# Peptides against a protein of PDB entry 7QUU: the designs that were tried, part 46

Target 1, 43 residues: chain A of PDB entry 7QUU
Amino acid sequence: DAVEPSVEKEYKKIISFRDTVFEGKHQQFLVPNNVRLKFLRDR

## One batch from the design tools (peptide; made by RFdiffusion4, then SolubleMPNN)

Design b2_p24_1_s1 (from b2_p24_1 with V3I F6Y D10E K12E E15K E22K)
Fold by OpenDDE base, seed 2:
Structure b2_p24_1_s1 (fold): chain B 43 residues (1-43), chain A 24 residues (1-24)
Amino acid sequence: as target 1 above (43 residues)
Amino acid sequence: AKIATYEEIEEEIEKIREEVRKEL
């Protein structure tokens, strides 16, 4: 099994989160603490 | 946990796509 780069693992988490959000069609949603969204760190 | 919008998520996804394209 090729060890996926740390960046690719982070990307997959964000894509999975996005897809869950789009399925729900919510204008605003609660971002889990395990998803590293840089724009949320500075808030 | 923090509140985000679709626009904020899409912007962060594009930043990460660019990081992935530079490292792979």
Scores: peptide ipSAE 0.088, ipTM 0.514, DockQ to the pose 0.174
Fold by OpenDDE base, seed 3:
Structure b2_p24_1_s1 (fold): chain B 43 residues (1-43), chain A 24 residues (1-24)
Amino acid sequence: as target 1 above (43 residues)
Amino acid sequence: AKIATYEEIEEEIEKIREEVRKEL
């Protein structure tokens, strides 16, 4: 089945966020409230 | 702002990967 463009868009966002965070090499980081990644904000 | 760990990020990445695999 064709992957929904929504899921691909979310995947690209989480990878970009991960890469930015990992550049800092911090075990813990602050997730800003403006980050659209609700899963990181709702934990 | 919330504190997140690398483990929490990798867990959510794996969930998204699994969703993508189910749609392929």
Scores: peptide ipSAE 0.069, ipTM 0.476, DockQ to the pose 0.179
Fold by OpenDDE base, seed 4:
Structure b2_p24_1_s1 (fold): chain B 43 residues (1-43), chain A 24 residues (1-24)
Amino acid sequence: as target 1 above (43 residues)
Amino acid sequence: AKIATYEEIEEEIEKIREEVRKEL
């Protein structure tokens, strides 16, 4: 099945967080409790 | 809100990539 637009949207948020960490701006970031991707909530 | 490290995010990105690759 095509990746649901909801999953793609949350993936783009993860990439943005990754890029922020990778740039050395933060060693870690806050994941909101309302993220749709379950794995980000479960960590 | 939970704290995530770089390593934790990279592991989850790779899981998503692998899931997408399995659906293609």
Scores: peptide ipSAE 0.083, ipTM 0.510, DockQ to the pose 0.155
Fold by OpenDDE base, seed 1:
Structure b2_p24_1_s1 (fold): chain B 43 residues (1-43), chain A 24 residues (1-24)
Amino acid sequence: as target 1 above (43 residues)
Amino acid sequence: AKIATYEEIEEEIEKIREEVRKEL
């Protein structure tokens, strides 16, 4: 099995999160701290 | 936890897509 790049694995998780959250048609939502979005990381 | 918009998340997803394209 080709080892998926670490970035591709994180991308797939973020897409799965997006698809779940965007079902709600809200303009804003609460993003949990475990989501690996750079803008959501603690500085 | 932080409040984010869909636009902010789509912008960050596009950055990650570009990172993936550079590794492929």
Scores: peptide ipSAE 0.075, ipTM 0.495, DockQ to the pose 0.158

Design b2_p24_1_s2 (from b2_p24_1, 7 letters changed)
Fold by OpenDDE base, seed 2:
Structure b2_p24_1_s2 (fold): chain B 43 residues (1-43), chain A 24 residues (1-24)
Amino acid sequence: as target 1 above (43 residues)
Amino acid sequence: PKVATYEEIEEEIKKIREEVRKEL
């Protein structure tokens, strides 16, 4: 399934946030797919 | 990297906010 360009853009923001916020001083988290979908729905 | 729950992510965001508050 082609992910809609809007959903892919919001997913890239979540990954960028995860990487920027949790790199260096904090433990890196794997965000589950259901968690990522919830962040997209709550906007 | 660990697979995190929402609660684990929210707790870590809370720690980051507290660190930022101490650096300001």
Scores: peptide ipSAE 0.025, ipTM 0.324, DockQ to the pose 0.259
Fold by OpenDDE base, seed 5:
Structure b2_p24_1_s2 (fold): chain B 43 residues (1-43), chain A 24 residues (1-24)
Amino acid sequence: as target 1 above (43 residues)
Amino acid sequence: PKVATYEEIEEEIKKIREEVRKEL
Protein backbone atom coordinates (compact mmCIF):
# COMPACT_ATOMS: atom_id res chain seq x y z
CA ASP B 1 0.00 0.00 0.00
CA ALA B 2 1.15 3.61 -0.52
CA VAL B 3 2.45 5.13 2.75
CA GLU B 4 0.55 8.31 3.64
CA PRO B 5 2.71 11.31 2.60
CA SER B 6 2.14 12.96 6.02
CA VAL B 7 3.44 9.95 8.01
CA GLU B 8 6.43 9.44 5.68
CA LYS B 9 7.34 13.15 5.86
CA GLU B 10 7.13 13.14 9.68
CA TYR B 11 9.22 9.95 9.88
CA LYS B 12 11.97 11.42 7.65
CA LYS B 13 12.12 14.58 9.79
CA ILE B 14 12.36 12.67 13.09
CA ILE B 15 15.04 10.32 11.71
CA SER B 16 17.04 13.24 10.30
CA PHE B 17 16.77 15.01 13.67
CA ARG B 18 17.88 11.84 15.50
CA ASP B 19 20.83 11.27 13.17
CA THR B 20 21.97 14.90 13.43
CA VAL B 21 21.39 15.57 17.15
CA PHE B 22 21.30 12.21 19.00
CA GLU B 23 23.84 10.10 17.08
CA GLY B 24 26.26 13.05 17.07
CA LYS B 25 27.44 12.26 13.52
CA HIS B 26 28.56 15.91 13.24
CA GLN B 27 28.91 16.99 16.92
CA GLN B 28 29.46 14.89 20.08
CA PHE B 29 26.63 16.26 22.24
CA LEU B 30 26.15 14.21 25.38
CA VAL B 31 22.68 15.62 26.04
CA PRO B 32 21.04 14.34 29.26
CA ASN B 33 17.85 12.28 28.65
CA ASN B 34 15.83 14.70 30.83
CA VAL B 35 16.58 17.67 28.53
CA ARG B 36 13.58 18.71 26.47
CA LEU B 37 14.36 19.39 22.83
CA LYS B 38 12.33 21.78 20.68
CA PHE B 39 11.59 20.63 17.14
CA LEU B 40 9.41 22.18 14.48
CA ARG B 41 6.57 20.10 13.13
CA ASP B 42 5.45 21.70 9.93
CA ARG B 43 1.67 21.95 10.01
CA PRO A 1 7.33 24.03 18.39
CA LYS A 2 6.79 20.58 19.93
CA VAL A 3 8.91 19.93 23.02
CA ALA A 4 9.94 16.37 23.89
CA THR A 5 12.53 14.47 25.94
CA TYR A 6 14.77 11.84 24.31
CA GLU A 7 12.44 9.10 25.62
CA GLU A 8 9.34 10.81 24.14
CA ILE A 9 11.13 11.18 20.78
CA GLU A 10 12.21 7.50 20.79
CA GLU A 11 8.60 6.45 21.52
CA GLU A 12 7.37 8.68 18.67
CA ILE A 13 9.99 7.19 16.28
CA LYS A 14 8.80 3.69 17.28
CA LYS A 15 5.14 4.66 16.69
CA ILE A 16 5.82 6.19 13.25
CA ARG A 17 7.92 3.16 12.18
CA GLU A 18 4.99 0.91 13.10
CA GLU A 19 2.50 3.13 11.20
CA VAL A 20 4.76 3.11 8.10
CA ARG A 21 5.09 -0.71 8.36
CA LYS A 22 1.27 -1.12 8.40
CA GLU A 23 0.88 1.04 5.27
CA LEU A 24 3.57 -0.88 3.23
Scores: peptide ipSAE 0.027, ipTM 0.444, DockQ to the pose 0.125; fails the geometry check
Fold by OpenDDE base, seed 4:
Structure b2_p24_1_s2 (fold): chain B 43 residues (1-43), chain A 24 residues (1-24)
Amino acid sequence: as target 1 above (43 residues)
Amino acid sequence: PKVATYEEIEEEIKKIREEVRKEL
């Protein structure tokens, strides 16, 4: 199913916002390697 | 940068998800 171009644009904005906020927060925290491995498993 | 615990990072992810939900 081709996602309508309107819905795809909205999802791209959500992903960009999430990634920008998440990257900005991650720069403030040293995330231990064992914690990073948990985030990869919770997906 | 401070070393964050898993719990501190989960709490920040919860805040980010709530901010994203308010913009949707």
Scores: peptide ipSAE 0.026, ipTM 0.381, DockQ to the pose 0.361
Fold by OpenDDE base, seed 1:
Structure b2_p24_1_s2 (fold): chain B 43 residues (1-43), chain A 24 residues (1-24)
Amino acid sequence: as target 1 above (43 residues)
Amino acid sequence: PKVATYEEIEEEIKKIREEVRKEL
């Protein structure tokens, strides 16, 4: 079954969000949690 | 504005991955 274009777009947004915001899961020492939460508020 | 926690975002990511897997 072809994934609906709506669901695929939503998934791509969440993957992009994960990659942008949670790159810091491996870099927990480089970006303070308050700065990451600020970035989430500014988008 | 309800600021989503990292935990809420991880739960949403998990939910959408499961929805995509059900439609594939």
Scores: peptide ipSAE 0.026, ipTM 0.439, DockQ to the pose 0.075; fails the geometry check

Design b2_p24_1_s3 (from b2_p24_1, 8 letters changed)
Fold by OpenDDE base, seed 4:
Structure b2_p24_1_s3 (fold): chain B 43 residues (1-43), chain A 24 residues (1-24)
Amino acid sequence: as target 1 above (43 residues)
Amino acid sequence: APIATYDEIEEEIEKIREEVRKEL
């Protein structure tokens, strides 16, 4: 089936977040996985 | 809005990946 535009949009946002914030910034600081990400409040 | 942990984000990434896979 064709991917619904809503699902595709949310997927792109999550992947963009992963690549730019989660993987790119926080892995460099060895932040524990249980730490809360305050900047995701407006996601 | 709920503040996510890294584990909650990885879980949400996998949920959306699985939704996309089901629609392909």
Scores: peptide ipSAE 0.038, ipTM 0.486, DockQ to the pose 0.127
Fold by OpenDDE base, seed 3:
Structure b2_p24_1_s3 (fold): chain B 43 residues (1-43), chain A 24 residues (1-24)
Amino acid sequence: as target 1 above (43 residues)
Amino acid sequence: APIATYDEIEEEIEKIREEVRKEL
């Protein structure tokens, strides 16, 4: 079935948020250098 | 501002992956 446009929009928001955190654009998110989100692991 | 933890972000990504899997 085709993915609903709502689910695709929510996915894009989470990816944009992830990228913003890792780029250090949000000073509120001090990411420790040894912390890596499981979904960012290369399979 | 509410600070989303890495665990909260991973939980929301897993929900979306499961929704996408049900719709495909």
Scores: peptide ipSAE 0.037, ipTM 0.493, DockQ to the pose 0.184
Fold by OpenDDE base, seed 2:
Formats: structure tokens, sequence, C-alpha cells
Structure b2_p24_1_s3 (fold): chain B 43 residues (1-43), chain A 24 residues (1-24)
């Protein structure tokens, strides 16, 4: 069965965010899980 | 800008993974 295009689009966005922002920042700065992060909006 | 914790982000990642798994 083909994954719905909506779910695939959301999954790709969250994985891209995890890989570039979440995992990258966690590895670089060892930020505790309870610390609040500000999302960088692409302007 | 929206503010989330690492736990809030991991919860949303797992929710979307579970949605994808149900459709696969």
Amino acid sequence: as target 1 above (43 residues)
Amino acid sequence: APIATYDEIEEEIEKIREEVRKEL
C-alpha cells in the first residue's frame, strides 16, 4: 500500500529537522532533553 | 518562533513514525 502523500511529507520534514537541527545540535552542544529549543524559522 | 524540548520533538517524531507504520 502506498503511504499517503500527507504523511510522507510530514515524515520527510520531521526527519530533516531531526537530522539537521535536533541530532546535530544534541551531538555538538550536549543539550539536556528538558531544555527548550527555539525553532529557527527559515526567513 | 515555536519553542519545544527535545522530548516534545522525539514524541512528534515517534507519532509520525507510528502513522507511517500503520499505512505501510
Scores: peptide ipSAE 0.039, ipTM 0.492, DockQ to the pose 0.127
Fold by OpenDDE base, seed 5:
Structure b2_p24_1_s3 (fold): chain B 43 residues (1-43), chain A 24 residues (1-24)
Amino acid sequence: as target 1 above (43 residues)
Amino acid sequence: APIATYDEIEEEIEKIREEVRKEL
């Protein structure tokens, strides 16, 4: 069955965010669970 | 900008992984 385009699009956004915030910095930061992450708006 | 905790993000990731597994 083909994955619904809505679900695939949301998954790709979350993965892209994870990769940009956590993998793009050469440091694995242990982020505490209670820390609120702000999505970086590109200025 | 949307603000989520790390736990909220991991919950949404797992929800989407489960939805994808049901549709494949």
Scores: peptide ipSAE 0.035, ipTM 0.492, DockQ to the pose 0.122

Design b2_p24_1_s4 (from b2_p24_1 with A1P T5S F6Y D10E K12E E15K)
Fold by OpenDDE base, seed 4:
Structure b2_p24_1_s4 (fold): chain B 43 residues (1-43), chain A 24 residues (1-24)
Amino acid sequence: as target 1 above (43 residues)
Amino acid sequence: PKVASYEEIEEEIEKIREEVREEL
């Protein structure tokens, strides 16, 4: 098993989490529009 | 699910970073 570079693992996990939360599909978190807009502005 | 603040989402992102570092 090619050890996926730690940076790529981190990136994939963070992006998956972000997308799930922002789509309203996360089991624990709902993100209000003002918080979503802050993330889009701060990149 | 609960309504999360910006800070709560950043804390969960930092937990993901820590978990990846512990896997090394």
Scores: peptide ipSAE 0.492, ipTM 0.833, DockQ to the pose 0.610
Fold by OpenDDE base, seed 5:
Structure b2_p24_1_s4 (fold): chain B 43 residues (1-43), chain A 24 residues (1-24)
Amino acid sequence: as target 1 above (43 residues)
Amino acid sequence: PKVASYEEIEEEIEKIREEVREEL
C-alpha cells in the first residue's frame, strides 16, 4: 500500500467531512446556510 | 443532529488535522 503523504490524507479527510456536513448527511451536525456561505468566502 | 456554528465546524477540522499528525 502506497503511504499517502500526510497533507493529502489531511485534505481528503477534511473535504469528506465538510461535504458530508454541508450536504446534511452528517449524523452529528447540521450546518445552517449562513455558516456554509461563510466557509465558501473564508476558505 | 445538532445545529453547528462556524466555530464548531472549525474545531472539528482541527481535530481531523491533529488525528492525521498523530498517525505519523
Scores: peptide ipSAE 0.496, ipTM 0.834, DockQ to the pose 0.608
Fold by OpenDDE base, seed 2:
Structure b2_p24_1_s4 (fold): chain B 43 residues (1-43), chain A 24 residues (1-24)
Amino acid sequence: as target 1 above (43 residues)
Amino acid sequence: PKVASYEEIEEEIEKIREEVREEL
């Protein structure tokens, strides 16, 4: 089945945000390792 | 930048979801 364009857009934006934050490149947020590990377990 | 909690990151993810819903 083709992924709905809305779901694909949401997914791409969320993944881009997450990756930017976890790489420490986000202008607003720094994420500690314990928070990163929680995201890796929960998602 | 500030050190973010898990909850703060989830709140920003929910804002992205809302933004996508408003754009469609």
Scores: peptide ipSAE 0.431, ipTM 0.808, DockQ to the pose 0.710
Fold by OpenDDE base, seed 3:
Structure b2_p24_1_s4 (fold): chain B 43 residues (1-43), chain A 24 residues (1-24)
Amino acid sequence: as target 1 above (43 residues)
Amino acid sequence: PKVASYEEIEEEIEKIREEVREEL
């Protein structure tokens, strides 16, 4: 197993989670527009 | 699915960070 840098692995998992939630495809979470806009501002 | 707050999403992001640290 190529030791994937921990930072790259963290980044990939966070981006995958974020995209799934913001696309409305996550099984647990629906994010309202005001929360989406807060993430875009505070990123 | 439930409507999530900003804080709930930040908590899930922190869980992802913790899981990555534990795998090292």
Scores: peptide ipSAE 0.496, ipTM 0.835, DockQ to the pose 0.609

Design b2_p24_2_s2
Fold by OpenDDE base, seed 2:
Structure b2_p24_2_s2 (fold): chain B 43 residues (1-43), chain A 24 residues (1-24)
Amino acid sequence: as target 1 above (43 residues)
Amino acid sequence: KKKEEEERRKKEEEELKRLLRRLE
């Protein structure tokens, strides 16, 4: 199953956020309120 | 270069699938 390009872009942001948080770099990643992942709205 | 990019993309896709399974 090919992941939809829109969904892949949203997950790349989650991966980047995870990697930043788990590397112990306490950079307050201000997730802009506009990056509300669409898949979290359909639950 | 092209094979290394394809391997990176495959690893990213596998990691994506692992994150999906944790969010279900």
Scores: peptide ipSAE 0.063, ipTM 0.476, DockQ to the pose 0.031
Fold by OpenDDE base, seed 3:
Structure b2_p24_2_s2 (fold): chain B 43 residues (1-43), chain A 24 residues (1-24)
Amino acid sequence: as target 1 above (43 residues)
Amino acid sequence: KKKEEEERRKKEEEELKRLLRRLE
């Protein structure tokens, strides 16, 4: 399955967000409301 | 070097596909 270049750009944002959260770097990511990870909604 | 980087990228892509399937 060839990943579309649009989807690969979204994955790079999710990876950058993951790495930032795990590294404890509080960069204010503008997380689009549609990409709100359910586990961030309950805190 | 290029082959090892491509294998890392494929593993990261599979992990992301697994995370997305849990978010649906």
Scores: peptide ipSAE 0.057, ipTM 0.458, DockQ to the pose 0.030
Fold by OpenDDE base, seed 1:
Structure b2_p24_2_s2 (fold): chain B 43 residues (1-43), chain A 24 residues (1-24)
Amino acid sequence: as target 1 above (43 residues)
Amino acid sequence: KKKEEEERRKKEEEELKRLLRRLE
């Protein structure tokens, strides 16, 4: 199944957020509390 | 202030870990 390009884009944002949060490179990306990961609703 | 920010960060990290474990 081809991952929808929207889902891949959301996944890349999560990985970038992970690396930012866990590497101590705390640029406070205010992850808006409204980053509704749309792909988590379809599973 | 510092404890509340640390608790918020810890919750966000736990949520992110839960999301990652659902993607694997």
Scores: peptide ipSAE 0.041, ipTM 0.428, DockQ to the pose 0.033
Fold by OpenDDE base, seed 5:
Structure b2_p24_2_s2 (fold): chain B 43 residues (1-43), chain A 24 residues (1-24)
Amino acid sequence: as target 1 above (43 residues)
Amino acid sequence: KKKEEEERRKKEEEELKRLLRRLE
């Protein structure tokens, strides 16, 4: 199944956010993690 | 409160890490 280019862009943003959070550089309130987790679960 | 918030954050990070490992 070809991932739509719009969806791939959102995955790249979620991956970049993960890496920054795991590095301890970002607080979870700056980006709604629950919205990103929901987006990944609904697909 | 602070400990419960930290435990929630840790569970959300573990869930995110599981979902991303399924998409890669």
Scores: peptide ipSAE 0.061, ipTM 0.448, DockQ to the pose 0.038

Design b2_p24_2_s3
Fold by OpenDDE base, seed 5:
Structure b2_p24_2_s3 (fold): chain B 43 residues (1-43), chain A 24 residues (1-24)
Amino acid sequence: as target 1 above (43 residues)
Amino acid sequence: DEEEEERRRLEEEEEEARLRRRLE
């Protein structure tokens, strides 16, 4: 099924916005944030 | 408090990571 060219352009904008907003916020932590947060909450 | 600032930052980063995964 061919996606409408208008809808494809909107999806590309949403993906580009996502990637820009979260760019540089993916720190590869040696420890996942959820695990670090657990240790900070349990103190 | 540096620990409270770290906790707040990591909570914001976890929320952002959840939002990112919903848009994949």
Scores: peptide ipSAE 0.130, ipTM 0.706, DockQ to the pose 0.053
Fold by OpenDDE base, seed 1:
Order: structure tokens, then sequence, then C-alpha cells
Structure b2_p24_2_s3 (fold): chain B 43 residues (1-43), chain A 24 residues (1-24)
């Protein structure tokens, strides 16, 4: 099934953000632990 | 898995933080 290119682009941004939060590359932004946990549970 | 270990540590820390806030 061809995912619409708009939806695929938004999904890739969400995944990239989630991965960057996990990798701690956002150390310059205090990501609250509850937000980090939400992204890890939704994987 | 490093992601599962991190998730477990953060879940434990969030639970401890909830328990502390309930005892104050």
Amino acid sequence: as target 1 above (43 residues)
Amino acid sequence: DEEEEERRRLEEEEEEARLRRRLE
C-alpha cells in the first residue's frame, strides 16, 4: 500500500525526533522523562 | 536491548517520583 507522501514525511519526522530524544542528542533541551517514556513505549 | 533497558529505568524513576509526591 502506497502511504501518501505527506503522511510518510510526517511519520519520518516523528521517528527521527523519537530517536534523537532516545540518543540524548537533545541534551540542550530538557526533554521531561515522561515525554521520553511516551516515545519509548510507542516504539 | 539498550532501548528496553532505558525504558525500564525511566519507568522505575517515574514510579519512584510518583510515590515521593504522594508521601509529601
Scores: peptide ipSAE 0.126, ipTM 0.707, DockQ to the pose 0.021
Fold by OpenDDE base, seed 2:
Structure b2_p24_2_s3 (fold): chain B 43 residues (1-43), chain A 24 residues (1-24)
Amino acid sequence: as target 1 above (43 residues)
Amino acid sequence: DEEEEERRRLEEEEEEARLRRRLE
């Protein structure tokens, strides 16, 4: 099934955010330190 | 663990940023 282009953009954004926070890879935007810390504590 | 070292560095930076905002 072809995923709608809107939904694909949202998934790519979520993946890019995860990789920026946890792996420091694919930094497309600056993640605030307080947001990064929350994800590292919740893991 | 590299993730634990990163978490510690970000905690130290957040504490420093909180101290700076109280001196302003």
Scores: peptide ipSAE 0.129, ipTM 0.711, DockQ to the pose 0.019
Fold by OpenDDE base, seed 3:
Structure b2_p24_2_s3 (fold): chain B 43 residues (1-43), chain A 24 residues (1-24)
Amino acid sequence: as target 1 above (43 residues)
Amino acid sequence: DEEEEERRRLEEEEEEARLRRRLE
């Protein structure tokens, strides 16, 4: 299935956010531990 | 792996936070 270029841009933002959370570049008070754990499990 | 160690630490912190909320 050809991913629409709009959906691919949103997906790239989600990946970049996930990587920022994993690398600890995102402040812990902005991202709860349960959300961090979701990104680490879905990685 | 560093990713697995971070995941384990966050799981332990979440479990501790759940136990604290159950004792309140």
Scores: peptide ipSAE 0.121, ipTM 0.697, DockQ to the pose 0.021

Design b2_p24_3_s1 (from b2_p24_3, 12 letters changed)
Fold by OpenDDE base, seed 4:
Order: structure tokens, then sequence, then C-alpha cells
Structure b2_p24_3_s1 (fold): chain B 43 residues (1-43), chain A 24 residues (1-24)
């Protein structure tokens, strides 16, 4: 089954966030509400 | 990625963020 375009866009944000966090560019990373990932909002 | 693979990856990613001390 093809992943919906909305889910794919959200996944790209997850990857971008991952890269930012795990590259060690920030000791603490706060995601603004407007760019906060769906799975982070649901927690 | 399937939806299931994505959900698995999101879970693993959250667990790693928690280990790093991020409050989510």
Amino acid sequence: as target 1 above (43 residues)
Amino acid sequence: LTVEERRKWEKEFLEELEKLGYKL
C-alpha cells in the first residue's frame, strides 16, 4: 500500500528532526508547536 | 516504508530521545 502523501511529509520532518538532534548540533532541542511532529504531539 | 515500519521507527526514535533526556 502506498503511504499517503501527508504521512510521507510527516516522516520527512521526523528524519530532519532526527538528524538535527543526533548530529549533536543542540544539547537540547525544543520543537516549536508549528513544526512539532505528530507523534510528539500525541504523547 | 510501510505504516507499520514508520510506527516502529517513531517508537524507537522516541525511546532514543528519552535516553538523551528530552522531555516530550
Scores: peptide ipSAE 0.039, ipTM 0.458, DockQ to the pose 0.094
Fold by OpenDDE base, seed 2:
Structure b2_p24_3_s1 (fold): chain B 43 residues (1-43), chain A 24 residues (1-24)
Amino acid sequence: as target 1 above (43 residues)
Amino acid sequence: LTVEERRKWEKEFLEELEKLGYKL
């Protein structure tokens, strides 16, 4: 299935943010418990 | 953060993202 460009862009932002945090180049954050990214699960 | 505190946080962060439906 062709993933919409919007969904792929948001996924890439999340991965980039994670990598930046792990490298110590960004502040730590916790994901809100009420948020779910269903489009990432269904891929 | 110490190295141990960072590794603990990274593990908890990944586990939380997986529960939210992220494939990492």
Scores: peptide ipSAE 0.038, ipTM 0.454, DockQ to the pose 0.036
Fold by OpenDDE base, seed 1:
Structure b2_p24_3_s1 (fold): chain B 43 residues (1-43), chain A 24 residues (1-24)
Amino acid sequence: as target 1 above (43 residues)
Amino acid sequence: LTVEERRKWEKEFLEELEKLGYKL
């Protein structure tokens, strides 16, 4: 089944968010909660 | 991260989003 372009776009956003959160845990910065909330709102 | 570790993280992250009611 052709993954709807909407689902593929959402998946890409989720992966980008994951990577950002991962970097925020393993680098010298913390990912702010507002960025997480923004991602969930923009989904 | 290895490709396998990345796939594991993707799966776990999606499962946690689904538990929160964020269905894909």
Scores: peptide ipSAE 0.035, ipTM 0.478, DockQ to the pose 0.037
Fold by OpenDDE base, seed 3:
Structure b2_p24_3_s1 (fold): chain B 43 residues (1-43), chain A 24 residues (1-24)
Amino acid sequence: as target 1 above (43 residues)
Amino acid sequence: LTVEERRKWEKEFLEELEKLGYKL
């Protein structure tokens, strides 16, 4: 099996977080450090 | 969520990511 790129793994975590917020499970947009996209900060 | 509500949430979500230091 091909190793999934690190950026894609981080992106999937952000999408999962977004979906949880949109379902009303969170009142604030606080992205935890373990799901933060390093690629988007350094771009 | 309606389509309009979803669009609003997506905009607010992107703005919060920018505040967190992401270059979107």
Scores: peptide ipSAE 0.041, ipTM 0.461, DockQ to the pose 0.037

Design b2_p24_3_s2 (from b2_p24_3, 11 letters changed)
Fold by OpenDDE base, seed 1:
Order: C-alpha cells, then sequence, then structure tokens
Structure b2_p24_3_s2 (fold): chain B 43 residues (1-43), chain A 24 residues (1-24)
C-alpha cells in the first residue's frame, strides 16, 4: 500500500529534525563533535 | 506506521537527547 501523505509528511519532518540535530545545526541542541562526526561518517 | 507511532518515536528521541545532555 502507498504511504499515507500525513505519515510521509511526519516522517520527513522527523528525519529532517534528526539530521539537523546531529549535524550540529539546531540552535536548541549541542551535540559533541565526536557524535557529530560519527553520524556524518555512518550516514 | 501511523502518525501516532512517529510522534512517540520523536518524543523518545528528544528524551534521549535530554538524557545525554545535548539540550541547551
Amino acid sequence: as target 1 above (43 residues)
Amino acid sequence: RTVEELRKWEKDFIEDLKRKGYLL
């Protein structure tokens, strides 16, 4: 079955949020450099 | 997956970030 538009939209928002946090670009979070670098390497 | 399941996952993710001390 096709993914419901509401589910897809919510999923994309969550993934974008996660990526923004672990890239160190989110103003409300401070991610350690070692964690950031691991995330970027493993992606 | 449902929207509710995704929102639960997001909540758990934010709580994990808080526990790790990543929230400013």
Scores: peptide ipSAE 0.600, ipTM 0.876, DockQ to the pose 0.387
Fold by OpenDDE base, seed 4:
Structure b2_p24_3_s2 (fold): chain B 43 residues (1-43), chain A 24 residues (1-24)
Amino acid sequence: as target 1 above (43 residues)
Amino acid sequence: RTVEELRKWEKDFIEDLKRKGYLL
């Protein structure tokens, strides 16, 4: 079965948010360097 | 996954960030 458009849209928003946070680009969050480096290595 | 499950995941994710002290 195909993924519902609403689910896909919401998923993409969450992934974008997560990426922005762990890349250290989100203005509301401060992620430690070791966490950022691990995220960049694992993706 | 449903939209509700995704929203729950997002909430848990934000709470985890807060618990770790990553929120400015």
Scores: peptide ipSAE 0.598, ipTM 0.875, DockQ to the pose 0.394
Fold by OpenDDE base, seed 2:
Structure b2_p24_3_s2 (fold): chain B 43 residues (1-43), chain A 24 residues (1-24)
Amino acid sequence: as target 1 above (43 residues)
Amino acid sequence: RTVEELRKWEKDFIEDLKRKGYLL
């Protein structure tokens, strides 16, 4: 079945948040370079 | 998945980041 619109919207927000953290773009977090580079390589 | 399950996952994710010392 199709994903509910509210679930899809929440999912997209969480994915965007996760991406900003691991890309090192979120001001409230400092992710080590090795973790950031692994994330960028694995996606 | 429900919205509540996703919000719980997000909370757990933030707590994991805190435990790893990634929070400024």
Scores: peptide ipSAE 0.598, ipTM 0.875, DockQ to the pose 0.379
Fold by OpenDDE base, seed 5:
Structure b2_p24_3_s2 (fold): chain B 43 residues (1-43), chain A 24 residues (1-24)
Amino acid sequence: as target 1 above (43 residues)
Amino acid sequence: RTVEELRKWEKDFIEDLKRKGYLL
């Protein structure tokens, strides 16, 4: 089944947002170092 | 997945971050 373009676009935005948070690049969030390191290791 | 389901997931994700004390 093909993913609808609107769904794919929204998904990509969410993944990008999640990445910015867990990489510690989002100014509104402070993610602990251990969580950031685990995220970087597991992807 | 629908757009609405993804928006729900995003909301839950932000709320989880807040509960964990990650929101400044």
Scores: peptide ipSAE 0.599, ipTM 0.876, DockQ to the pose 0.380

Design b2_p24_3_s4 (from b2_p24_3, 12 letters changed)
Fold by OpenDDE base, seed 2:
Structure b2_p24_3_s4 (fold): chain B 43 residues (1-43), chain A 24 residues (1-24)
Amino acid sequence: as target 1 above (43 residues)
Amino acid sequence: LTVEELRKWEEEFLKELEKLGYKL
């Protein structure tokens, strides 16, 4: 079944967020571990 | 976590990174 474009967009956002916060990966740079871990700890 | 909670977390995280000089 074709996934609705809106649902696909939401999944892509979630995956992007996961990569940035949990894996420390961004298209342009690596997210510093101290920033990443502080955010995860405080939330 | 709901999708809405994750979106809120993303927004907060991006704001924190922006304050540190990162552009996302």
Scores: peptide ipSAE 0.193, ipTM 0.656, DockQ to the pose 0.315
Fold by OpenDDE base, seed 5:
Structure b2_p24_3_s4 (fold): chain B 43 residues (1-43), chain A 24 residues (1-24)
Amino acid sequence: as target 1 above (43 residues)
Amino acid sequence: LTVEELRKWEEEFLKELEKLGYKL
């Protein structure tokens, strides 16, 4: 299996996080807006 | 935001979703 460069791996994590929290999508489900917004307020 | 801050936030967020019953 090809190991992705460290920089690319970290970039993908950032994008995944952005999609989950800011865009409201994670894997097979939509992240509820109230959960996202609460998290963003608390952090 | 630094990469470390983002990692921390992601980890905390995913843990909260898991506690709410979301299958991650």
Scores: peptide ipSAE 0.206, ipTM 0.664, DockQ to the pose 0.261
Fold by OpenDDE base, seed 1:
Structure b2_p24_3_s4 (fold): chain B 43 residues (1-43), chain A 24 residues (1-24)
Amino acid sequence: as target 1 above (43 residues)
Amino acid sequence: LTVEELRKWEEEFLKELEKLGYKL
């Protein structure tokens, strides 16, 4: 069964968030380490 | 974490980046 498009979109968002926060990557942008680490430390 | 909790966390993070001058 094909994953419903709505469910797939939500998974893609979760993966994107993971990449942004934990890996410091958002598309072609490099997310600053100080911003990432501060956010992770405060949560 | 629920999907909704992750979405809220992402939104807060992106808003903080926007305040720093990053248009995401």
Scores: peptide ipSAE 0.206, ipTM 0.671, DockQ to the pose 0.286; fails the geometry check
Fold by OpenDDE base, seed 4:
Structure b2_p24_3_s4 (fold): chain B 43 residues (1-43), chain A 24 residues (1-24)
Amino acid sequence: as target 1 above (43 residues)
Amino acid sequence: LTVEELRKWEEEFLKELEKLGYKL
């Protein structure tokens, strides 16, 4: 069965979030470690 | 974590980056 487009879209967002916060990469720039680590600590 | 919670976290994080002068 093909995965519904809505479900695929949600997974893509989760992957994007992971890359931004955990991998420290967003689009063409690197996320500052101090901001990233503070965010992770506060959540 | 629900998908909705992750979406909220992402939005908050991106807003913090914007405040620092990053173009999103």
Scores: peptide ipSAE 0.206, ipTM 0.671, DockQ to the pose 0.315

